# Ledger of designs, part 42: peptides against a protein of PDB entry 7VSI

Target 1, 32 residues: chain A of PDB entry 7VSI
Amino acid sequence: EDISEDPSWARVVNLNALLMMAVAVFLWGFYA

## One batch from the design tools (peptide; made by RFdiffusion4, then SolubleMPNN)

Design b2_p25_6_s3 (from b2_p25_6, 18 letters changed)
Fold by OpenDDE base, seed 2:
Structure b2_p25_6_s3 (fold): chain B 32 residues (1-32), chain A 25 residues (1-25)
Amino acid sequence: as target 1 above (32 residues)
Amino acid sequence: SEEYRVALEAALMALFAMLLALFYA
């Protein structure tokens, strides 16, 4: 089975992942 | 207040992370 990513959606997912990491860093900085 | 200081620190960390994302993604 081919599990290769669609390049356009890969970019969207990567950007969202980074934004979520920024939120996680905020929460970590606030509560830890 | 200490609460605002901590919140500011966290906000700066989040901002930094977002800026890194902007430049490297």
Scores: peptide ipSAE 0.086, ipTM 0.621, DockQ to the pose 0.039
Fold by OpenDDE base, seed 4:
Structure b2_p25_6_s3 (fold): chain B 32 residues (1-32), chain A 25 residues (1-25)
Amino acid sequence: as target 1 above (32 residues)
Amino acid sequence: SEEYRVALEAALMALFAMLLALFYA
């Protein structure tokens, strides 16, 4: 089965991952 | 605690780096 990433969707996923990490940092900062 | 203060400072720097990455990725 082909598990290779489409380059355009890979970029979308990577940007969403960075956004979620930014949200996690804000939550950590608020409760730290 | 001092550990949380240091961790928070590091996290804010990491956040800034991630925000920059959003513009250039």
Scores: peptide ipSAE 0.079, ipTM 0.609, DockQ to the pose 0.086
Fold by OpenDDE base, seed 5:
Structure b2_p25_6_s3 (fold): chain B 32 residues (1-32), chain A 25 residues (1-25)
Amino acid sequence: as target 1 above (32 residues)
Amino acid sequence: SEEYRVALEAALMALFAMLLALFYA
């Protein structure tokens, strides 16, 4: 079965991943 | 401490870079 990503949704997922990492870095920087 | 200050500055730079990536990548 093919599990290849739709390229438009892949971009959305990747941008959200970057956003989540930015939030994690912020939390570490100010609260850890 | 100095170590925490440096870590914070690095974290802020990383945050900025990732935010820019949302707009330009």
Scores: peptide ipSAE 0.080, ipTM 0.604, DockQ to the pose 0.084
Fold by OpenDDE base, seed 3:
Structure b2_p25_6_s3 (fold): chain B 32 residues (1-32), chain A 25 residues (1-25)
Amino acid sequence: as target 1 above (32 residues)
Amino acid sequence: SEEYRVALEAALMALFAMLLALFYA
């Protein structure tokens, strides 16, 4: 079975991962 | 703490760099 990523969806996933990290950092910055 | 604030600043810079890499690579 081919598990290679579609490059467009890979970019979407990467963007969402970065957004989630930004939110986590903001929460850390607020409460730390 | 101040240590956490410094680490936060570094983390924000790292995230900015990752965003640039994502858009320009």
Scores: peptide ipSAE 0.084, ipTM 0.619, DockQ to the pose 0.046

Design b2_p25_6_s4 (from b2_p25_6, 16 letters changed)
Fold by OpenDDE base, seed 2:
Structure b2_p25_6_s4 (fold): chain B 32 residues (1-32), chain A 25 residues (1-25)
Amino acid sequence: as target 1 above (32 residues)
Amino acid sequence: SSSYRVALAAALMMLFAMLLALFYA
C-alpha cells in the first residue's frame, strides 16, 4: 500500500498551508 | 486602537508573504 502524495494535490495542500500560516500571523498581530 | 491593530496585522501578514515568496517560490 502506497501513501505517497499525488504531486498535484500536494501542491494544493502546501499552498493552503502557507495561506493558513499567513492568516495566523494576521490574527496574532490583530489580537496581540 | 482598532486602526492600529488592523495596520499592524496587515503589515505582519504582508511581511510574512514577502518572506515566503523569497524562500518558497
Scores: peptide ipSAE 0.203, ipTM 0.769, DockQ to the pose 0.042
Fold by OpenDDE base, seed 4:
Structure b2_p25_6_s4 (fold): chain B 32 residues (1-32), chain A 25 residues (1-25)
Amino acid sequence: as target 1 above (32 residues)
Amino acid sequence: SSSYRVALAAALMMLFAMLLALFYA
């Protein structure tokens, strides 16, 4: 069984991961 | 102040984005 990612959904997931990291950095800067 | 924290958080967020661009490109 192959668990390879679909390229279109891989991009969506990666963009959301980067967005989450950016938000995390904002929160770190605001509350730290 | 609240404005200072927002400015600092935004600056760090922009710095993070720039570093991501360097590592990705």
Scores: peptide ipSAE 0.198, ipTM 0.764, DockQ to the pose 0.045
Fold by OpenDDE base, seed 1:
Structure b2_p25_6_s4 (fold): chain B 32 residues (1-32), chain A 25 residues (1-25)
Amino acid sequence: as target 1 above (32 residues)
Amino acid sequence: SSSYRVALAAALMMLFAMLLALFYA
């Protein structure tokens, strides 16, 4: 079975990952 | 101060977004 990512879903996952990283940075700054 | 922490957190968040734009765009 092919393990390659669907390019559209890869983009969705990547954007959500970046969003979560931004939220993590906010929390880091808030509780720093 | 909560307002200071929110401002700092927002600034870091914006800096992070700026760096992402710099390296991705």
Scores: peptide ipSAE 0.202, ipTM 0.767, DockQ to the pose 0.043
Fold by OpenDDE base, seed 5:
Formats: C-alpha cells, structure tokens, sequence
Structure b2_p25_6_s4 (fold): chain B 32 residues (1-32), chain A 25 residues (1-25)
C-alpha cells in the first residue's frame, strides 16, 4: 500500500505504455 | 522502398494490436 497506484493514473500509464509498445513495433518493422 | 517498410511496420503494428486483443478478451 505504501506504493499503491491511484486507479485513474494507473489506467493512463497503462494506455500510454501500450501506445509506446505499438510505436516501438512500428519502428522495428520500419527499420527491419 | 519506403512503401514496403511502412507496409511491414503497419502489419507488425496491427499484429501486435490483435495479439493484445486476444489476451485481453
């Protein structure tokens, strides 16, 4: 609980993480 | 060519999204 996440910001972070992973896959494919 | 690289990148991006959907659903 000392490091527990706020649910709203956890959702924002998770969505941005998924978007960054998608962009990373795009770049990997572009320079493959 | 740039068109080939963009097409490949987009295909991999869509594949990634599809896999995420399968594991979420």
Amino acid sequence: as target 1 above (32 residues)
Amino acid sequence: SSSYRVALAAALMMLFAMLLALFYA
Scores: peptide ipSAE 0.202, ipTM 0.766, DockQ to the pose 0.046

## One batch from the design tools (peptide; made by RFdiffusion4, then SolubleMPNN)

Design b2_p26_3_s2 (from b2_p26_3, 22 letters changed)
Fold by OpenDDE base, seed 1:
Structure b2_p26_3_s2 (fold): chain B 32 residues (1-32), chain A 26 residues (1-26)
Amino acid sequence: as target 1 above (32 residues)
Amino acid sequence: MAAYEANLRAVLEMLVAAFLELEKYN
């Protein structure tokens, strides 16, 4: 069974990672 | 405190750059 990432789902995961980083920057900017 | 904030900013910027570079090849 292949464990390689499906290209479409890899993109979805990466975009969500960017969203989480944006949230982290927001929290840092306002609460740290 | 200033050094902590600068380091945290640098890490976040590098992570963003890495993901943007990765998306270029997807």
Scores: peptide ipSAE 0.069, ipTM 0.570, DockQ to the pose 0.267
Fold by OpenDDE base, seed 2:
Structure b2_p26_3_s2 (fold): chain B 32 residues (1-32), chain A 26 residues (1-26)
Amino acid sequence: as target 1 above (32 residues)
Amino acid sequence: MAAYEANLRAVLEMLVAAFLELEKYN
């Protein structure tokens, strides 16, 4: 299905999402 | 400003918790 995620790539995307959230927390902590 | 910072922190903490829980199923 065109909108279904491959489990391996879903894991990579989710880990990158966690990294982006960590960056957001650090930017908030440094600039806000 | 303090309310904005507190809410932003709470949202980020909840998102991190949700994604960490999701990773247990991947």
Scores: peptide ipSAE 0.070, ipTM 0.579, DockQ to the pose 0.267
Fold by OpenDDE base, seed 4:
Structure b2_p26_3_s2 (fold): chain B 32 residues (1-32), chain A 26 residues (1-26)
Amino acid sequence: as target 1 above (32 residues)
Amino acid sequence: MAAYEANLRAVLEMLVAAFLELEKYN
């Protein structure tokens, strides 16, 4: 099966992924 | 401490750069 995404929602998901990764890095940095 | 902060900043900048690069494919 070919899986594709709507480009607009793909961007929203990626931006949220970036935000979550940034928060995770900040938490790691704070407690490291 | 200064080196620690610089390294943290560098990691954040690399994350942003990586996602901006990936957005070019979507």
Scores: peptide ipSAE 0.068, ipTM 0.560, DockQ to the pose 0.246; fails the geometry check
Fold by OpenDDE base, seed 5:
Structure b2_p26_3_s2 (fold): chain B 32 residues (1-32), chain A 26 residues (1-26)
Amino acid sequence: as target 1 above (32 residues)
Amino acid sequence: MAAYEANLRAVLEMLVAAFLELEKYN
Protein backbone atom coordinates (compact mmCIF):
# COMPACT_ATOMS: atom_id res chain seq x y z
CA GLU B 1 0.00 0.00 0.00
CA ASP B 2 1.31 3.43 -0.99
CA ILE B 3 0.43 6.00 1.69
CA SER B 4 3.00 8.61 0.64
CA GLU B 5 1.67 12.14 0.21
CA ASP B 6 2.44 14.97 -2.20
CA PRO B 7 4.55 17.63 -0.41
CA SER B 8 2.38 20.51 -1.67
CA TRP B 9 -0.85 18.92 -0.46
CA ALA B 10 0.84 17.94 2.80
CA ARG B 11 1.43 21.64 3.51
CA VAL B 12 -2.16 22.52 2.60
CA VAL B 13 -3.47 19.85 4.97
CA ASN B 14 -1.17 20.99 7.78
CA LEU B 15 -2.22 24.63 7.36
CA ASN B 16 -5.87 23.60 7.47
CA ALA B 17 -5.18 21.56 10.62
CA LEU B 18 -3.66 24.67 12.20
CA LEU B 19 -6.67 26.78 11.21
CA MET B 20 -9.06 24.18 12.64
CA MET B 21 -7.16 24.24 15.95
CA ALA B 22 -7.33 28.05 15.99
CA VAL B 23 -11.09 27.94 15.39
CA ALA B 24 -11.46 25.39 18.19
CA VAL B 25 -9.57 27.67 20.59
CA PHE B 26 -11.75 30.64 19.64
CA LEU B 27 -14.94 28.62 20.11
CA TRP B 28 -13.70 27.37 23.48
CA GLY B 29 -12.69 30.88 24.54
CA PHE B 30 -16.01 32.39 23.52
CA TYR B 31 -18.55 29.74 24.53
CA ALA B 32 -16.88 27.99 27.49
CA MET A 1 -10.40 40.83 30.19
CA ALA A 2 -6.85 41.84 29.21
CA ALA A 3 -5.40 38.67 30.76
CA TYR A 4 -8.07 36.57 29.02
CA GLU A 5 -7.20 38.03 25.60
CA ALA A 6 -3.47 37.65 26.27
CA ASN A 7 -3.95 33.97 27.17
CA LEU A 8 -5.90 33.27 23.97
CA ARG A 9 -3.19 34.99 21.93
CA ALA A 10 -0.46 33.01 23.69
CA VAL A 11 -2.22 29.69 22.98
CA LEU A 12 -2.60 30.58 19.29
CA GLU A 13 1.06 31.61 19.03
CA MET A 14 2.14 28.33 20.63
CA LEU A 15 0.01 26.34 18.15
CA VAL A 16 1.60 28.20 15.21
CA ALA A 17 5.09 27.65 16.61
CA ALA A 18 4.41 23.93 17.12
CA PHE A 19 3.17 23.42 13.55
CA LEU A 20 6.07 25.37 12.04
CA GLU A 21 8.49 23.26 14.05
CA LEU A 22 6.83 20.00 12.92
CA GLU A 23 7.01 21.10 9.27
CA LYS A 24 10.81 21.18 9.52
CA TYR A 25 10.90 17.45 10.31
CA ASN A 26 8.45 16.31 7.62
Scores: peptide ipSAE 0.070, ipTM 0.563, DockQ to the pose 0.225

Design b2_p26_3_s3 (from b2_p26_3, 22 letters changed)
Fold by OpenDDE base, seed 3:
Structure b2_p26_3_s3 (fold): chain B 32 residues (1-32), chain A 26 residues (1-26)
Amino acid sequence: as target 1 above (32 residues)
Amino acid sequence: MEELRRNLEAVLEMLVAAFLELERYN
């Protein structure tokens, strides 16, 4: 690890990243 | 829509795996 992160904010960002990935996949699946 | 569900689950598993790999290597 090169950059230290506040673990609380890291968790929030990571959860949002996973959520956005899931939403993108569902949108693709819905419209394709 | 079972095929769609299976496909989405497979993609989600790949996304999670890739995310965990990125976290491990950072």
Scores: peptide ipSAE 0.134, ipTM 0.662, DockQ to the pose 0.160
Fold by OpenDDE base, seed 1:
Structure b2_p26_3_s3 (fold): chain B 32 residues (1-32), chain A 26 residues (1-26)
Amino acid sequence: as target 1 above (32 residues)
Amino acid sequence: MEELRRNLEAVLEMLVAAFLELERYN
């Protein structure tokens, strides 16, 4: 990584990224 | 509904794969 991250916050961000993807897919599936 | 579930699963798998691939470049 070019920018050093606090490992604990990196995990939180990564988890939120996955959650956001899941939410987006379910919204797409529900409304499309 | 089962087909919808299968399609959502496929999309999720692709998103996870893309996420993991992008993370390798950081």
Scores: peptide ipSAE 0.135, ipTM 0.664, DockQ to the pose 0.138; fails the geometry check
Fold by OpenDDE base, seed 5:
Structure b2_p26_3_s3 (fold): chain B 32 residues (1-32), chain A 26 residues (1-26)
Amino acid sequence: as target 1 above (32 residues)
Amino acid sequence: MEELRRNLEAVLEMLVAAFLELERYN
């Protein structure tokens, strides 16, 4: 079975990951 | 607050740079 990622969906996931990292950085910087 | 903001901006710039680099190899 080919378990390789679809490039388009991989990009969507990566963008969401970046956004979550940004949110985490701000939460850490301002509240933790 | 300005110093904290500058540091956070630097972190964000690094995250964006890393993302763009990974996307170039995808």
Scores: peptide ipSAE 0.133, ipTM 0.658, DockQ to the pose 0.241
Fold by OpenDDE base, seed 2:
Structure b2_p26_3_s3 (fold): chain B 32 residues (1-32), chain A 26 residues (1-26)
Amino acid sequence: as target 1 above (32 residues)
Amino acid sequence: MEELRRNLEAVLEMLVAAFLELERYN
């Protein structure tokens, strides 16, 4: 199976990963 | 515990920076 990422979807996933990390920092700073 | 929290926050900031850098080269 080809597990290589389509560049368009790779960008979407990376942007979502960044967003989730920003949310994690906020939650950590506020609640922990 | 405060030191651990500060260290984990620093790691998260570095991960964000790394992803921003990767996105720049995508």
Scores: peptide ipSAE 0.141, ipTM 0.674, DockQ to the pose 0.281

Design b2_p26_6_s2 (from b2_p26_6, 16 letters changed)
Fold by OpenDDE base, seed 5:
Structure b2_p26_6_s2 (fold): chain B 32 residues (1-32), chain A 26 residues (1-26)
Amino acid sequence: as target 1 above (32 residues)
Amino acid sequence: SLANLNLEVLLNMALALFVAYAAVTS
C-alpha cells in the first residue's frame, strides 16, 4: 500500500501543527 | 492578558510562527 503523503496537504497539515504549537505555548505560559 | 505574558513565552510563540512562515514560503 502506498502511504505517501500528498505534498500540498502535507504542507497544510504541517502549517496547522505549527500554529497549534504556538497556541499550546500560549496556554502553557498563561496557565502553568 | 496577552500583554502580561513573560518574554520567554512570547519568544517561543514567535519562533513557532516564524517556522510556520518558513514552511509556507519554502
Scores: peptide ipSAE 0.124, ipTM 0.661, DockQ to the pose 0.110
Fold by OpenDDE base, seed 1:
Structure b2_p26_6_s2 (fold): chain B 32 residues (1-32), chain A 26 residues (1-26)
Amino acid sequence: as target 1 above (32 residues)
Amino acid sequence: SLANLNLEVLLNMALALFVAYAAVTS
């Protein structure tokens, strides 16, 4: 309970994580 | 350059965005 994720904020964090992964893939493809 | 991004990279980016879409709609 103490460290359980709020469902709405969990979704926001997950979305941002996936967007960052897309950016990372771009940087990998562009520079590597 | 950005115009020279290969299809593989673009598809990987598209996949990530699709998964993101699924995450917010589920």
Scores: peptide ipSAE 0.124, ipTM 0.660, DockQ to the pose 0.114
Fold by OpenDDE base, seed 4:
Structure b2_p26_6_s2 (fold): chain B 32 residues (1-32), chain A 26 residues (1-26)
Amino acid sequence: as target 1 above (32 residues)
Amino acid sequence: SLANLNLEVLLNMALALFVAYAAVTS
């Protein structure tokens, strides 16, 4: 289907999303 | 307290990294 994800790139995107969440929690803890 | 908040932040960071590990291992 035209908007379905390639499984390998889906894994890369999901990893980066979770790393960004860890960074966001750090920033919240440091500045809030 | 501030100490409890700092610990909560650290645990949330650790959880995020663990979920990231699970995502690349599965």
Scores: peptide ipSAE 0.120, ipTM 0.646, DockQ to the pose 0.133
Fold by OpenDDE base, seed 2:
Structure b2_p26_6_s2 (fold): chain B 32 residues (1-32), chain A 26 residues (1-26)
Amino acid sequence: as target 1 above (32 residues)
Amino acid sequence: SLANLNLEVLLNMALALFVAYAAVTS
């Protein structure tokens, strides 16, 4: 329980992680 | 080929965005 994620903020973090992964793929595709 | 790699990267980018969209709407 001490390190359990709040479900709403877990969603926010996961969404941002996915968006960052998409940006990383973009950078790989166009600038590598 | 480089062309195939570019297509692969673009498709992976589209997939990532689709997964993000699904996560927002579910």
Scores: peptide ipSAE 0.115, ipTM 0.638, DockQ to the pose 0.122

Design b2_p26_6_s3 (from b2_p26_6, 16 letters changed)
Fold by OpenDDE base, seed 5:
Structure b2_p26_6_s3 (fold): chain B 32 residues (1-32), chain A 26 residues (1-26)
Amino acid sequence: as target 1 above (32 residues)
Amino acid sequence: SLEELNEQVLLNMALALFVAYLLVTS
């Protein structure tokens, strides 16, 4: 039983996290 | 102007995506 992250999915998740951060910064820049 | 704002947004988005790519592929 392996509980470590799958490297491919880790990359997908990290990319989506960074995209969400970028969107959040743009929303902050526009509305704050 | 709205046109300049749109250009800035697009450039910032492109930069953000590029930085994200570099961070993920590092």
Scores: peptide ipSAE 0.069, ipTM 0.585, DockQ to the pose 0.083
Fold by OpenDDE base, seed 4:
Structure b2_p26_6_s3 (fold): chain B 32 residues (1-32), chain A 26 residues (1-26)
Amino acid sequence: as target 1 above (32 residues)
Amino acid sequence: SLEELNEQVLLNMALALFVAYLLVTS
């Protein structure tokens, strides 16, 4: 099977990855 | 104060969303 990413869904995944990183930094700032 | 902290958190979240948008759409 071809595992190449659909460009539109790749964009959605990348956005969610960046948002999760932002949340992780906020949690670090709050609890550390 | 808690109010100033809340405002700074909201501004940081807005900035994070804006930067994320720029990175995804670039």
Scores: peptide ipSAE 0.069, ipTM 0.585, DockQ to the pose 0.079
Fold by OpenDDE base, seed 3:
Structure b2_p26_6_s3 (fold): chain B 32 residues (1-32), chain A 26 residues (1-26)
Amino acid sequence: as target 1 above (32 residues)
Amino acid sequence: SLEELNEQVLLNMALALFVAYLLVTS
């Protein structure tokens, strides 16, 4: 079976990863 | 102030969303 990423879901995952990184930086700014 | 901080957070979140969109769609 092909294990290559579906391009649409790859974008969804990448977007969520970047959003989570932004949230982490905000939390660091407030509490670290 | 808390109001200033809230405004900064909202603007930074909007910027982050826009940058993320550009990176994902490039």
Scores: peptide ipSAE 0.069, ipTM 0.593, DockQ to the pose 0.082
Fold by OpenDDE base, seed 2:
Structure b2_p26_6_s3 (fold): chain B 32 residues (1-32), chain A 26 residues (1-26)
Amino acid sequence: as target 1 above (32 residues)
Amino acid sequence: SLEELNEQVLLNMALALFVAYLLVTS
């Protein structure tokens, strides 16, 4: 069974992950 | 001022988006 990521969706997921990390850093910087 | 803070927040958001873009496309 091939569960390898579709390259296009991998990029979308990675971008969203990085955006979520940026938001998390902002929240951390504000509350910690 | 709140105006200056808003400007800095927007600039930081723009920078974060740009950095994220560079990391994803690298």
Scores: peptide ipSAE 0.066, ipTM 0.577, DockQ to the pose 0.073

## One batch from the design tools (peptide; made by RFdiffusion4, then SolubleMPNN)

Design b2_p27_1_s1 (from b2_p27_1, 24 letters changed)
Fold by OpenDDE base, seed 2:
Structure b2_p27_1_s1 (fold): chain B 32 residues (1-32), chain A 27 residues (1-27)
Amino acid sequence: as target 1 above (32 residues)
Amino acid sequence: NVAAALEAALNALLAQLAAALAAAAAA
């Protein structure tokens, strides 16, 4: 089975993952 | 201090966004 990502959508997902990590760090810093 | 936390978060977001844009531009 081919599980390779489409390069364009992989970039979008990676960028959103980065933003999600920044939000998570903020929440961690605020509540912990 | 909520204001200080928000400033730090904003700075982190901007830095990460800049890095992500640079990486995307290099790909």
Scores: peptide ipSAE 0.044, ipTM 0.501, DockQ to the pose 0.450
Fold by OpenDDE base, seed 3:
Structure b2_p27_1_s1 (fold): chain B 32 residues (1-32), chain A 27 residues (1-27)
Amino acid sequence: as target 1 above (32 residues)
Amino acid sequence: NVAAALEAALNALLAQLAAALAAAAAA
C-alpha cells in the first residue's frame, strides 16, 4: 500500500495531535 | 457550566494520552 505510516512517526504525530487538543481545550476554558 | 466542561475535557485527554503512551511502549 502506498499510503502507509511507519509506526514510529505515527506515534509522534498522534501525540502531537493530543497536545494540540489539550491546548485548544485550555484556550476554550480561558475565553469561555 | 464551563468549569465542569473543562474538567471533563481534561480528564478525557489524560485518558487518551495514557492510552497513547501505553501503545507507544508496547510497540
Scores: peptide ipSAE 0.053, ipTM 0.496, DockQ to the pose 0.305
Fold by OpenDDE base, seed 1:
Structure b2_p27_1_s1 (fold): chain B 32 residues (1-32), chain A 27 residues (1-27)
Amino acid sequence: as target 1 above (32 residues)
Amino acid sequence: NVAAALEAALNALLAQLAAALAAAAAA
């Protein structure tokens, strides 16, 4: 079975992950 | 203070969102 990612969706997911990490860092910095 | 930190963080997130959207648009 082919497990390769579609390049466009991989990029969208990666960018969304980075945005979520930025939000997580804010939450950690504020509440921890 | 809390308000200043929230404003700064929101501004940074908006800038990152703009960059992310620009990068996504280049797909």
Scores: peptide ipSAE 0.042, ipTM 0.511, DockQ to the pose 0.246
Fold by OpenDDE base, seed 5:
Structure b2_p27_1_s1 (fold): chain B 32 residues (1-32), chain A 27 residues (1-27)
Amino acid sequence: as target 1 above (32 residues)
Amino acid sequence: NVAAALEAALNALLAQLAAALAAAAAA
């Protein structure tokens, strides 16, 4: 099996990464 | 008001989640 990215899954992962960054920013703003 | 700020932040995250899920579903 190859590790080549499926374009649809790559997009899902990238969107999830953006959501995680948004969560991090809100937590930072709340506690810092 | 800490509670109000938290609620607003969570609401924003929920809106972003809904948009992201819709975008992911179209992928």
Scores: peptide ipSAE 0.043, ipTM 0.516, DockQ to the pose 0.171

Design b2_p27_1_s2 (from b2_p27_1, 21 letters changed)
Fold by OpenDDE base, seed 5:
Structure b2_p27_1_s2 (fold): chain B 32 residues (1-32), chain A 27 residues (1-27)
Amino acid sequence: as target 1 above (32 residues)
Amino acid sequence: TVEAALQLALNVLVAALAALVAAAAAA
């Protein structure tokens, strides 16, 4: 329980991580 | 050209990541 994640917010964080990776690839593609 | 192939690859990668975001949102 101390370091356990709330399942709802864990999903939000994971989705944001995927979104940031998509943006990073987009930016890489833009400057390539 | 290598440049054209790179742009195609990047377009595919962006599309794939967009699909992963959509899939994760549905899970």
Scores: peptide ipSAE 0.103, ipTM 0.613, DockQ to the pose 0.146
Fold by OpenDDE base, seed 2:
Structure b2_p27_1_s2 (fold): chain B 32 residues (1-32), chain A 27 residues (1-27)
Amino acid sequence: as target 1 above (32 residues)
Amino acid sequence: TVEAALQLALNVLVAALAALVAAAAAA
């Protein structure tokens, strides 16, 4: 379907989202 | 103290997030 997501790329995108959140928390922890 | 509690919370959140990243990488 037009909006279906490839499972392998879904995993990559989700992992990137978690990595970005981890980086944000590290930055917050360092500068807050 | 409040500051010590906040630092503990930060440490726990960082550890939890690291675990989530590791779990996502393994899935």
Scores: peptide ipSAE 0.093, ipTM 0.611, DockQ to the pose 0.137
Fold by OpenDDE base, seed 4:
Structure b2_p27_1_s2 (fold): chain B 32 residues (1-32), chain A 27 residues (1-27)
Amino acid sequence: as target 1 above (32 residues)
Amino acid sequence: TVEAALQLALNVLVAALAALVAAAAAA
């Protein structure tokens, strides 16, 4: 069974991961 | 103060992360 990512969707997931990290840092900074 | 230094560090971190997100979106 091949569980390899489609390159286009890998990019979408990676971008969303970075956006989630940015949101987390904003929340951390807000409540710091 | 320590709090002011931490806030400055967080501001720089947020700005850097925003730049990385923008760069990733442009690629």
Scores: peptide ipSAE 0.092, ipTM 0.601, DockQ to the pose 0.127
Fold by OpenDDE base, seed 3:
Structure b2_p27_1_s2 (fold): chain B 32 residues (1-32), chain A 27 residues (1-27)
Amino acid sequence: as target 1 above (32 residues)
Amino acid sequence: TVEAALQLALNVLVAALAALVAAAAAA
């Protein structure tokens, strides 16, 4: 419990992680 | 060509990532 995430903030962090991966793939595809 | 095949594969991967983002946003 000491290191457990609040469910709402966990969603925000996970969404940002997925968005950053999508941006990275767009950049990779652009310069491929 | 290899370049065309790579571009097609990347288009599919981008579409898959967009779907994952949309699914996560809807959860």
Scores: peptide ipSAE 0.102, ipTM 0.618, DockQ to the pose 0.151

Design b2_p27_1_s3 (from b2_p27_1, 19 letters changed)
Fold by OpenDDE base, seed 2:
Structure b2_p27_1_s3 (fold): chain B 32 residues (1-32), chain A 27 residues (1-27)
Amino acid sequence: as target 1 above (32 residues)
Amino acid sequence: MEEAALQLALDTLVALLEALAAAAAAA
């Protein structure tokens, strides 16, 4: 079974990962 | 001294976020 990513969905996943990291940094800055 | 350390941390964070944004855009 080919597990290669569709390039469009790879971008969607990566952008969501970046958004989650930005939120995590905000939460760290606010609560730590 | 403390302000310089905080600024270094902020600059490093911005650089990392910019690198991640570039990597995401290149996908």
Scores: peptide ipSAE 0.048, ipTM 0.514, DockQ to the pose 0.193
Fold by OpenDDE base, seed 3:
Structure b2_p27_1_s3 (fold): chain B 32 residues (1-32), chain A 27 residues (1-27)
Amino acid sequence: as target 1 above (32 residues)
Amino acid sequence: MEEAALQLALDTLVALLEALAAAAAAA
């Protein structure tokens, strides 16, 4: 089975990772 | 002083979000 990355899903995952980082920074800045 | 600190925090948050958005657009 080939586990090569689908380019469209790679982008979706990367976008979600960046969104999570932004939320984490917000939570740290507001509550810490 | 409190208002100024809040505004600074907001400005820095916006800058971070814009930087992340730019990184996302380049991906």
Scores: peptide ipSAE 0.056, ipTM 0.502, DockQ to the pose 0.153
Fold by OpenDDE base, seed 5:
Structure b2_p27_1_s3 (fold): chain B 32 residues (1-32), chain A 27 residues (1-27)
Amino acid sequence: as target 1 above (32 residues)
Amino acid sequence: MEEAALQLALDTLVALLEALAAAAAAA
């Protein structure tokens, strides 16, 4: 099984991960 | 004291968001 990651899609996933972290912090700040 | 604590919390939140933006730019 080839587990190598396409570098372009790796970047897209990482950017979305950071976006989701920012959204989570905003939700915490608003509701906590 | 409560107002100062809130301002510190907001400043730290902004700093964290800026760090995330910098990390995104470097990804």
Scores: peptide ipSAE 0.051, ipTM 0.484, DockQ to the pose 0.139
Fold by OpenDDE base, seed 4:
Structure b2_p27_1_s3 (fold): chain B 32 residues (1-32), chain A 27 residues (1-27)
Amino acid sequence: as target 1 above (32 residues)
Amino acid sequence: MEEAALQLALDTLVALLEALAAAAAAA
C-alpha cells in the first residue's frame, strides 16, 4: 500500500494547516 | 494597556501568517 503524498494535495494541506494556525491564534488571542 | 499590546501583537502575527499563506498560494 502506497501512502506517498501527491505533491499538489500536499500543498493544499499545507496551506490549510497555515490558515488553521492563523485562526487558532486569533481565537486564542480573543478568548485568552 | 498590556492587554491591548498583546492583542496588537496577536493581530500582527495572524496577519503575517495570512500573508505567508497568500505568498505560498501564489508560488
Scores: peptide ipSAE 0.080, ipTM 0.539, DockQ to the pose 0.159

